# Peptides against a protein of PDB entry 4HTP: the designs that were tried, part 4

Target 1, 231 residues: chain A of PDB entry 4HTP
Amino acid sequence: SQTVASHVPFADLCSTLERIQKSKGRAEKIRHFREFLDSWRKFHDALHKNHKDVTDSFYPAMRLILPQLERERMAYGIKETMLAKLYIELLNLPRDGKDALKLLNYRTPTGTHGDAGDFAMIAYFVLKPRCLQKGSLTIQQVNDLLDSIASNNSAKRKDLIKKSLLQLITQSSALEQKWLIRMIIKDLKLGVSQQTIFSVFHNDAAELHNVTTDLEKVCRQLHDPSVGLSD

## One batch from the design tools (peptide; aimed at target 1 F36 S39 K42)

Design b1_p9_1_s4 (made by RFdiffusion4, then SolubleMPNN; from b1_p9_1, 3 letters changed)
Fold by OpenDDE base, seed 1:
Structure b1_p9_1_s4 (fold): chain B 231 residues (1-231), chain A 9 residues (1-9)
Amino acid sequence: as target 1 above (231 residues)
Amino acid sequence: SALDALANS
């Protein structure tokens, strides 16, 4: 069946996350998330206008926004050091060069940006002059690739993990890769809490998640903001 | 955004 996620560019999610991160104050952060969510719901209604009882929901996006709550995928088995080495190889960076050393020693303060310890930000600046300006992946495609990585990690198929990672990287902008890295590492640094994300999504979302620990169920059951748990 | 454009199309 058709899904909203199959139509939404991953770039749109990343742009929203970037706006949230850059925003000062809770209210502005909430506004950006709400705008994305509202657009998603409107598209859902249009896409499924002639179909009742669809299972499609915000889940494909929500699981990327709250990656710490992921329960469907197993562990990726990916660390910053692995990504650093991959980027050095892919971008053909001199191993003793400035950019390679920045990636490998991302925990050490370097330069004026103050991004020490944030691998995704360091990667962004290395990637920005070297990558596509616009990615080509949908949210569904990103999730499919992440599913593949998790599955192959479980199966100890390192070659296939690398293949899927390369597909993600080569089809993404520097900005998209910054956020993708943060999704994989499970730390978005949005400056807004999980509770706030749930509260914006649905008034009963936090409660349902606390009971079920099932993010997909939360997204499906509370898809309509006007329909509560007791309804 | 592209999403907004799609939602309004």
Scores: peptide ipSAE 0.035, ipTM 0.729, DockQ to the pose 0.922
OpenDDE base, seeds 2, 3, 4, 5: peptide ipSAE 0.031, 0.032, 0.032, 0.033; ipTM 0.713, 0.720, 0.717, 0.720

Design b1_p9_2 (made by RFdiffusion4)
Pose (drawn by RFdiffusion4):
Structure b1_p9_2 (pose): chain A 221 residues (1-106, 117-231), chain P 9 residues (1-9)
Amino acid sequence: SQTVASHVPFADLCSTLERIQKSKGRAEKIRHFREFLDSWRKFHDALHKNHKDVTDSFYPAMRLILPQLERERMAYGIKETMLAKLYIELLNLPRDGKDALKLLNYGDFAMIAYFVLKPRCLQKGSLTIQQVNDLLDSIASNNSAKRKDLIKKSLLQLITQSSALEQKWLIRMIIKDLKLGVSQQTIFSVFHNDAAELHNVTTDLEKVCRQLHDPSVGLSD
Amino acid sequence: SLTMDELLE
């Protein structure tokens, strides 16, 4: 019943992605990712130490790291133009104000929002990776259910409980373009030698994370 | 340091 994702602050995933994006070279981008992946695996073993048929995996984090491969969640129905309106309303921004104009007159949207949010209020987030996933699930379902009000509420929960950096990365997760500077093939190859292959056949991110959870155990086994 | 590493300590 328990998951690694319920124990990991979304902020740690975000700080990892930030360092990845910021790194100039491939080797350094891989290093930052590998450290988070390796810690996730160590904590998985400690958490599920004496457990039986464990289905937990790196999937809750991997689906955020490779969001373009997201298949379980339906479309979010979220445009950058409406996030701008959500922030103007939420932050009580005067429309003639400098910050409101930056959002309205839209180095992607996530960065603009980052610069707007950075000097403001909350500096430390509270959400775990699991809670972020649960809320993204509600947003996707409510888009399918044509409930734009429940989408606003869920997105408000995500935004108001998160730091500027988490929000920058959450926006990118929703738009599905992280701009990390490291390819999907590279990310799969760091995770597992066989991961790129398994994903080609299955087009199933959770299956790949679960089946190839152990790096020393290949597809042949 | 990561939260997972701190929890393991």

Design b1_p9_2_s1 (made by RFdiffusion4, then SolubleMPNN; from b1_p9_2, 5 letters changed)
Fold by OpenDDE base, seed 2:
Structure b1_p9_2_s1 (fold): chain B 231 residues (1-231), chain A 9 residues (1-9)
Amino acid sequence: as target 1 above (231 residues)
Amino acid sequence: MLSLDKLLA
C-alpha cells in the first residue's frame, strides 16, 4: 500500500531528531520538528491527492518519536546488555578490548565524552568508524522490523529476533542506530516534552490522546492542523 | 533539505 512512511528514509527522521537534541532552546527544537512535520504533510497531500478516506497518517513517525506511548506493539524484550553482546559479536570486537568493555560497562565513566549511562551514545562512537555512512531503510521498513521483533519476543523466538535486529543494524548508519536504540529503550532525550510535541502536531492532540490513549487515532483524526475535534 | 522535499520538487 502507498504510505508516506514507505517513501521517507529513516535517516531523515534521525537527522531531525539529532537537530532537535542539539538545539539549545525550545523554539529551535520546535522549529526542527515542525519542518519535518510540514514536509510530511505536504508529501501526504501530494501522494493521496486522488484518494479519498485514506488511513495513512503521521502515526508511523509519531510512534517512533513518542515510543513510550506505543500500545499496538508489544514489548521488545531488549535491554542494553543484549544489544552490547550483539554488537560485540557482530563487530567481532575482542571481549577484553576497550570497545567491548565500554559497551558492557556503559554505566561506568570510561570514555572522554562524558556519556556514562547513555548506552546509545556509547554505541554511536563504537559504531561510527565501522558502519555505513548512510542507511537504506525507510520509516515503514523500520516499523515492520520492530513489529517483527515484538511479535517474536511474544512468541519467544530469540533467533528470529536476532535476525530482525541484524537487518536493522547492517542497513543503518551509526547515527541511525543511536536513535534506533533510543526508540527501542523508549528514551529519546530530545529535551522537549510530550505535550510540546502534541501541541506542535495539533492544538487538540494532547486532549484527544488523554481521552483515547490511541496514538494512531490522534494522528489520523488530527492530521489536518486546520480541522479541530469539534469540526 | 529533507528527501521528501526533493521528491516534491
Scores: peptide ipSAE 0.172, ipTM 0.851, DockQ to the pose 0.846
OpenDDE base, seeds 1, 3, 4, 5: peptide ipSAE 0.078, 0.169, 0.077, 0.165; ipTM 0.807, 0.852, 0.805, 0.851

Design b1_p9_2_s2 (made by RFdiffusion4, then SolubleMPNN; from b1_p9_2, 5 letters changed)
Fold by OpenDDE base, seed 1:
Structure b1_p9_2_s2 (fold): chain B 231 residues (1-231), chain A 9 residues (1-9)
Amino acid sequence: as target 1 above (231 residues)
Amino acid sequence: MLSLDRLLQ
């Protein structure tokens, strides 16, 4: 089906998230998010110009930006240690080598970056010299793969989980993987609150989410920023 | 400019 998410590169979301994270002020963070959101809405309008009653919304992106609010997709069953081991295997890192140990002992302060406890950042620096410079996945494809992981976790199909993870990894840049990891672990470290994200998305978003706890419903019902809950 | 913006042109 034609969705905005099927056309938006995952790299675009990641670059936006990176800009948000690097921005110091709330206003700058908001600006970067708004730019992405506005582009999304414009593309939505163009894509669905002749179609009414579409269910397409910002949800595919929003659920990646606010992964803690995910309710549709079940648990991935993935922790940092699992990812560390996977990367060690995939990258053929010496198990007793510096990079392998960094991944395994990500909580221990090592090096000059001070990224202790942030596995995604540790992984980023390990991956940067070893990965593709540009990924090829769309937001929809990322969500499809994450859905697969969650489904296979529920089904206790570890081999298929690994397969989907490998597909994500091999088609992603180091930067994209940093954010993907954070999405899986459900901690983006954006420096902007959930409330702020909702407020930028729609004035009534926080309220509707508070009542429904349904992120998709929030994104769909409040897709148009000019149409409120009471309208 | 995001790729999405390019798609709109």
Scores: peptide ipSAE 0.109, ipTM 0.826, DockQ to the pose 0.818
OpenDDE base, seeds 2, 3, 4, 5: peptide ipSAE 0.098, 0.099, 0.108, 0.105; ipTM 0.830, 0.829, 0.826, 0.829

Design b1_p9_2_s3 (made by RFdiffusion4, then SolubleMPNN; from b1_p9_2, 6 letters changed)
Fold by OpenDDE base, seed 5:
Structure b1_p9_2_s3 (fold): chain B 231 residues (1-231), chain A 9 residues (1-9)
Amino acid sequence: as target 1 above (231 residues)
Amino acid sequence: MLSLEEMLA
């Protein structure tokens, strides 16, 4: 079945997340999220104009925005050190080179940027001069690849995990990879709370999530902001 | 790939 996520570029989500992160005030952060959400809902309405009772929802995006609430896919088994090694290999970085050492020692403060401990930011700067300017993945494709990683992690298939990671990396810009890393590590650093995200999505979202702990159910049942739980 | 805005235009 056609989904909004199958049409929305992952780059669009990443650009939104970047805007949110760079915004200083809560109101501006909320505005950027709302704009993305509204665009998503408009596209949903257009895509499903002739189809009633679709199960399609904001869930594919929401689970990437709130990765800590992921309950459908199992653990990725991926840490920063693994990603560092992968990037060193893929980019053919000298092991004793500056960039390789930055990736491996990401927790050590580098005097230039307050990026100490933020592997994704360090990776971004290493990737920026080396990666594609524009990615080609949709949100659906990203989720499919992440599902593959989780499944193969449970099956202890390291080779297949690497394959899926390579696909993600080679089809993503540096900016997209920064956010992808944060999604995998489950720390987006948006500067906006889960409660705020839910409140912007739907007035009843936080309540429904507190009861069900099911993010997909929240997104599906509360897809229409005008229809409440009591309706 | 088109942005959401471009797809809706």
Scores: peptide ipSAE 0.025, ipTM 0.635, DockQ to the pose 0.558
OpenDDE base, seeds 1, 2, 3, 4: peptide ipSAE 0.023, 0.021, 0.011, 0.007; ipTM 0.653, 0.638, 0.480, 0.482

Design b1_p9_2_s4 (made by RFdiffusion4, then SolubleMPNN; from b1_p9_2, 5 letters changed)
Fold by OpenDDE base, seed 5:
Structure b1_p9_2_s4 (fold): chain B 231 residues (1-231), chain A 9 residues (1-9)
Amino acid sequence: as target 1 above (231 residues)
Amino acid sequence: MLTLEKMLE
């Protein structure tokens, strides 16, 4: 079925997240999120102008923005160490080289950037000179690949997990991979609370989520910011 | 300007 997520480049989400993270003030963070959301809703209206009963919603993006609230897909079974090893292999990094050691020892401060403990940032700097400048994945494709990873983890199919990860990596820029890693690890470090994200999305979103704990229902039922829970 | 906005133009 036709979805907004099938048209939105993953890069657009990542650039938005990057802007949010870099913004110091709450108001600026909110503005960047709102701009993305408004664009999404506008596109939704245009895409579905002749279809009133669609299930399409902001959920594909929201579940990546609030990955800790994911309840649909199973656990990925992916840790930083696994990713480090994968990158070392994929990028053919010398195991005793600086970049490999940075990835493996990401918890140890190695430089002035203060990125200790933030694997995604460390990975970003390793990837930046080595990866594509522009990714090609849509949000839908990213979610499909993440679904595959979760499913294959449940099935203990490590080879297929690797395959899906390679697809993600090879079709993503360094910036996109930074955020993808954070989505997988479920720590975006946006500097804005879950409550704020919900409040910007819809006035009743936090309440509905508190009751249902179902992010998809929240996104679907409260898709229209002008329609409340009591309507 | 987001890609989505460009796609609608």
Scores: peptide ipSAE 0.091, ipTM 0.812, DockQ to the pose 0.829
OpenDDE base, seeds 1, 2, 3, 4: peptide ipSAE 0.082, 0.078, 0.083, 0.079; ipTM 0.812, 0.809, 0.808, 0.808

Design b1_p9_3 (made by RFdiffusion4; failed a check: a repeat of another design)
Pose (drawn by RFdiffusion4):
Order: structure tokens, then sequence, then C-alpha cells
Structure b1_p9_3 (pose): chain A 221 residues (1-106, 117-231), chain P 9 residues (1-9)
């Protein structure tokens, strides 16, 4: 019943992605990712130490790191133009004000929002990776259910409980373009030698994370 | 350090 994702602050995933994006070289981008992946695996063993048929995996984090491969969640129905309106309303931004104009007259949208949010209020987030995933699930379902009000509420929960950095990365997760500077092939290859292959056949991110959870155990086994 | 590493300590 328990998951690694329930114990990991979304902030740690975001700080990892930030350092990846900031790194100039491939080797350094891989290092930052590998450290998070390796810690996730160590904590997985400690958490599920004496457990039986464990289905937990790196999937809750991997689906955010490779969001373009997201298949389980339907479309979010979220445009950068409406996030601008959501922030103007939420932050009580005067429309003639400098910050409101930056959002309205839209180095992607996530960065603009980052610069707007950075000097403001909350500096430390509170959400876990699991809670972020649960809320993204509610947003995707409510888009399918044509409930734009429940989408606004869910997105408001995500936004108001998160730091500027988490919000920058959350926006990129929703738009599905992280701009990390490291390819999907590279990310799969760091995770597991066979991961790129398994994904080609299955097109199933959760299956790949679960089946190839152990790096020393290959597809042949 | 990561929160997972701190919990493991």
Amino acid sequence: SQTVASHVPFADLCSTLERIQKSKGRAEKIRHFREFLDSWRKFHDALHKNHKDVTDSFYPAMRLILPQLERERMAYGIKETMLAKLYIELLNLPRDGKDALKLLNYGDFAMIAYFVLKPRCLQKGSLTIQQVNDLLDSIASNNSAKRKDLIKKSLLQLITQSSALEQKWLIRMIIKDLKLGVSQQTIFSVFHNDAAELHNVTTDLEKVCRQLHDPSVGLSD
Amino acid sequence: SLTMDELLE
C-alpha cells in the first residue's frame, strides 16, 4: 500500500531538474539525475524491506521527468494564456502593473511565472511527489468531465502550496516540455540498459519502471 | 542531501 512517492518532496524532484537544466554538459546532467534515481532506489529497498508483491516503482517520478510520454493521464486542457489569467487573479495583480503585463504579453512561460513568483510569499513548498500526481490526476479527469471549475480549484491547490521553483517545473510538466537538455534516450539509458527497448515495444512508462526496477536484472530475465 | 538519504540515516 505504501509508496516512495509519498515520502519524497516534490521540491527535491524540482531542485534536481533545475540543476539538470542548469548544467552545461551531458555528464553533469546525467550525474544530477543519477543521484536522485539512486536515492530513490535505496529508499525503495528500505521502505519495502520485508514486503511481498510490490508494484511500487520510479514511475511517479519518471512520468514527471518524461512527461511527453505520459499515457495514463488524459490531456489537462491547460493553456499558458489561462495560467496567466489564473495568476493575475490569484496574485491580485493590477493589469496595468509590470508583472501582469509580463504574463499577458507572453525563456518559456514557466520562466516568466518563475520570475513573477520568486519574490513573493511562500519560499518553501509542502507537497510530496504523490500529492502532485494525485492533483494532476484530478485535473486530467476534470478536463474529461468538462469541469473547468474543478480544474481551477485543483490547480489552485497545486499552485498555492508550492514555491516558485516547484511552480516553474509544474508548469513545464503540464505543458509537457521540460527543456532539460538531455534526451529521452539518455534518460532511459541511465535508468536501465534495457529501458529504451522496453518502451519501444510497450509504449508503457509504468511497465518499464516496474519491470526494469532493478538495474542488474535485465529483460532477458 | 536528499530527504530520502536523511530518512535512511

Design b1_p9_3_s1 (made by RFdiffusion4, then SolubleMPNN; from b1_p9_3, 5 letters changed)
Fold by OpenDDE base, seed 2:
Structure b1_p9_3_s1 (fold): chain B 231 residues (1-231), chain A 9 residues (1-9)
Amino acid sequence: as target 1 above (231 residues)
Amino acid sequence: MLHLEKLLE
């Protein structure tokens, strides 16, 4: 079955997240999220025009925007140190070089950027001159690869975890990788609360999530902003 | 313009 997520570039989500992060005020942050959401809903309606009973929803995007609420896939088993080592290997960085040391010692303030402790930002600057300008992954493909990582982590198949990570990295821009890292670590640093995200998505979203703790159910049942829980 | 908007045109 066709899904909206199979047509939406991961780059579009990352661009939206970047705009949200850079925005200073709550209202501007909300505007960027709303624009992405509205576009998604419009595309959904067009894609499924002749099929009223579909299970497709905003869930593939929502689970990446609120990764700390993920309950379907198991733990990735990935930490910043693992990613640092992977990038050093993949990019063939000298181990005693400046960039390798930045990745490994990401928590130590270097005094040059206020990015100390933010591994994703450090990785971004290392990757920017070394990777693709435009990624090729859809939101569906990103989720499929993340599912693979979680499954293989549970099965203790380290080689397959590495394979999926390499696919993510080699098909993503520096900006996309910045956000992918934050999704894996489960801290997006958007500067907007979970409550705000739910409120923009649907008036009843926070309530339904509080009861069910099921993000997919929230996205599916409250897909239409005009249809409430009591309807 | 988001890619989604282009697909709707």
Scores: peptide ipSAE 0.050, ipTM 0.777, DockQ to the pose 0.837
OpenDDE base, seeds 1, 3, 4, 5: peptide ipSAE 0.046, 0.048, 0.048, 0.049; ipTM 0.774, 0.762, 0.772, 0.774

Design b1_p9_3_s2 (made by RFdiffusion4, then SolubleMPNN; from b1_p9_3, 5 letters changed)
Fold by OpenDDE base, seed 2:
Structure b1_p9_3_s2 (fold): chain B 231 residues (1-231), chain A 9 residues (1-9)
Amino acid sequence: as target 1 above (231 residues)
Amino acid sequence: MLSLEKLLE
């Protein structure tokens, strides 16, 4: 079945997240998230105009925005050190070179950017001059690849994990990879709370999530911001 | 303007 996520570029989500992160005030952060959400809902209405009973919702995006609340897919088994090694290999970086050492020693960077402890930012600057300018993945494709990674981690298929990671990396810009890394590590550093995200999505979202702990149910049942739980 | 908005046009 056709979904909104199958049409939305992953780049659009990443651009929104970047804007949120760069925004100083809560109000501005909320505005950027609301703009993305409103666009999503408008597209949903247009896409499903002739189909009333659809299960499609904001869930594919929500699970990437709040990756720490992911319950459908199991652990990725991916840490910063694994990603560092993968990038060194993929980019053919000299192991004793500056960029390789930056990735491996991301907690104590010697650079001027002050990104100590943020692997995603370190990776971004290494990737920026080496990666494509525009990615080609949709939100659905990103989720499919992440599902594959989690499944293969459970199955202890390291080679297939690497394959899916390579697909993500080779089809993503440096900026998209920055956010993808943060999604995998489950720390977006947006500067807004989970409660704020839920409150913007729907007034009853936090309550429903507290009861169900199911992001998909929250997104599906509260898809319409004007329809409450008691409705 | 987000790419998504362009898809609605």
Scores: peptide ipSAE 0.099, ipTM 0.816, DockQ to the pose 0.805
OpenDDE base, seeds 1, 3, 4, 5: peptide ipSAE 0.097, 0.069, 0.089, 0.090; ipTM 0.814, 0.803, 0.817, 0.811; seed 5 fails the geometry check

Design b1_p9_3_s3 (made by RFdiffusion4, then SolubleMPNN; from b1_p9_3, 5 letters changed)
Fold by OpenDDE base, seed 1:
Structure b1_p9_3_s3 (fold): chain B 231 residues (1-231), chain A 9 residues (1-9)
Amino acid sequence: as target 1 above (231 residues)
Amino acid sequence: MLSLEELLK
């Protein structure tokens, strides 16, 4: 069955997240998120106009925006050090070179940008001159690959974990990889709270999540902003 | 090239 996530480029989500992060005020951050959400809902309505009882929802995007609330996937088993080593290998960076050391020692301030401790930002600057300008993955494809990573981590299939990671990396821009890393590490640094994200999504979202802790259920049951829990 | 084991440490 067709899903909205199968049609929305991952780049569009990342661009939205980047705008949110760069925005100073809460209102501006909310605006960017709302615009993405409204576009998603509009596309949903168009895609499913002749279909009733669809299970498709904002969940594929929401679980990437609020990765710390992910409960469907098991642990990825991926840390910054693993990613650093992967990038060093993939990009053929000299191990004693500046960029390799930046990735490995991302917690130590080395530059003027003040990005110490944020591996995703360090990776971004290393990747920017070396990666595609635009990625090719949809949100669904990203989720499929992340599902694969989690599943294979549980199964201890290291080869398949690496394969899926390489697919993500090679089909993503530097900006997309920045956000992908943050999704995997589960720290987006958006500057907007979980509560705010839920409140923009639906007035009852926070309450339903507090009770169920089920992000998919929240997205499905509260897909229509005009239909509340009590309705 | 790093070994898979080294990569996944």
Scores: peptide ipSAE 0.014, ipTM 0.525, DockQ to the pose 0.016
OpenDDE base, seeds 2, 3, 4, 5: peptide ipSAE 0.007, 0.006, 0.018, 0.007; ipTM 0.471, 0.456, 0.605, 0.528; seed 4 fails the geometry check

Design b1_p9_3_s4 (made by RFdiffusion4, then SolubleMPNN; from b1_p9_3, 4 letters changed)
Fold by OpenDDE base, seed 1:
Structure b1_p9_3_s4 (fold): chain B 231 residues (1-231), chain A 9 residues (1-9)
Amino acid sequence: as target 1 above (231 residues)
Amino acid sequence: MLTLEKLLE
């Protein structure tokens, strides 16, 4: 089916998230998010110009931006230690080498970056010289792979989990993987609150989410920023 | 400029 998410590169979301994270002020963070959102809405309108009653919405992106609010997809069963081991294997890192130890001991302050406890940042620096410069995944494809991981975790199919993870990793840049890791671990460290994200998305978004706890419903019902809950 | 914006051109 034609969805906005099927056309939007995951790299675009990641670059937006990176800009948000690097921005110091709330206003700048909001601006970057709004720019992405506005572009999404414009593309939606163009894509669905002749179609009414579409269910397509910002949900595919929103659930990656607010992964803590994910309710549709079950647990991944993935922790930092698992990812560390996977990267060590995939990158053929010496197990007693510096980079392997950084990944395994990500909580321990090492080096000059001061990124202790942030596995995604540790991984980023390990991956940067070793990965593709540009990824090839769309937001939809990322969500499909994440769905697969969650489903296979529920089914206790570890081999298939690994397969999906490898697909994500091999088709992603280091930057994209940094954000992907944060999405999986459910901590984006954007420096902007959930409330702010909702407020930028739609004035009634926080309220609707508080009542429904359904992120997809929020995104679908409040897709148009000019149409409120009471309208 | 995001790729998405390019798609709109």
Scores: peptide ipSAE 0.109, ipTM 0.822, DockQ to the pose 0.816
OpenDDE base, seeds 2, 3, 4, 5: peptide ipSAE 0.092, 0.092, 0.078, 0.084; ipTM 0.815, 0.813, 0.802, 0.808

Design b1_p9_4 (made by RFdiffusion4)
Pose (drawn by RFdiffusion4):
Structure b1_p9_4 (pose): chain A 221 residues (1-106, 117-231), chain P 9 residues (1-9)
Amino acid sequence: SQTVASHVPFADLCSTLERIQKSKGRAEKIRHFREFLDSWRKFHDALHKNHKDVTDSFYPAMRLILPQLERERMAYGIKETMLAKLYIELLNLPRDGKDALKLLNYGDFAMIAYFVLKPRCLQKGSLTIQQVNDLLDSIASNNSAKRKDLIKKSLLQLITQSSALEQKWLIRMIIKDLKLGVSQQTIFSVFHNDAAELHNVTTDLEKVCRQLHDPSVGLSD
Amino acid sequence: SLTMDELLS
């Protein structure tokens, strides 16, 4: 019943992605990712130490790291133009004000929002990776259910409980373009030698994370 | 350090 994702601050995933994006070279981008992946695997073993048929995996984090491969969740129905309106309303931004104009007159949207949010209020987030996933699930379902009000509420939960950095990265997860500077092939190859292959056949991110959880155990086994 | 590493320590 328990998951690694319920114990990991979304902030740690975001700080990892930030350092990845910031790194100039491939080797350094891989290092930052590897460290998070390796810690996730160590904690997985400690958490599920004496457990039986464990289905937990790196999937809750991997689906945020490779969001373009997201298949379980339906479309979010979220446009950058409406996030701008959501922030103007939420932050009580005067429309003649400098910050409101930056959002309205839209180095992607996530960065503009980052610069707007950085000097403001909350500096430390509270959500775990699991809670972020649960809320993204509600947003996708409510888009399918044509409930734009429940989408606003869920997105408000995500935004108001998160730091500027988490919000920058959350936006990018919703738009599905992280701009990390490291390819999907590279990310899969760091995770597992066989991961790129398994994903080609299955097009199933959760299956790849679960089946190839152990790096020393290949597809042949 | 990561929260997972702190919990393991």

Design b1_p9_4_s1 (made by RFdiffusion4, then SolubleMPNN; from b1_p9_4, 6 letters changed)
Fold by OpenDDE base, seed 4:
Structure b1_p9_4_s1 (fold): chain B 231 residues (1-231), chain A 9 residues (1-9)
Amino acid sequence: as target 1 above (231 residues)
Amino acid sequence: MLSLDKMLA
């Protein structure tokens, strides 16, 4: 189907998230999110200019920004240890080497970065000198692959899970993988609250989510910032 | 500027 997400590079979302994370103040964090959202809405309007009754919304992005609120996609069955082992294999890291040990012992403070407990950040530094500089995935493709992982987890198809993960990894930059990992683990560490994200998206978003707990409904029903919940 | 904005231009 024709969606905004099919056109938006995953790199754009990751870049936005990176800017948000690096921003010190709430206002600056909000600005970066708002800019991405506004661009999305503008593109939506252009893409669907002749089709007013579409189900397309910000949901594909929102579910990656607020992965802890994901309810449609079932559990991935992926933890840091699995990813560590996968990266060790994929990157052919010596098992007793520094980088392999960093990944496996990600909870233990190592080096000067202070990234203990943040597997994604540790992975980023391991990946940065080893990965492609530019990814090629769209937001839709990322979601499709994540859907595949969840589905295959439910079906206990470990081989297919690995296949989808490899596709994600091989088509993503180190930065994109950092954020992808955080999306899978469901901890983005943006430094901005869920409430703030909702408030920027739409004034009624938090209320609607509190009632429905359905992120897609929130994104679809409140797609237009000028149309309220009671309208 | 996001690549998305470039696509609109």
Scores: peptide ipSAE 0.132, ipTM 0.835, DockQ to the pose 0.819
OpenDDE base, seeds 1, 2, 3, 5: peptide ipSAE 0.128, 0.120, 0.117, 0.124; ipTM 0.836, 0.831, 0.832, 0.836

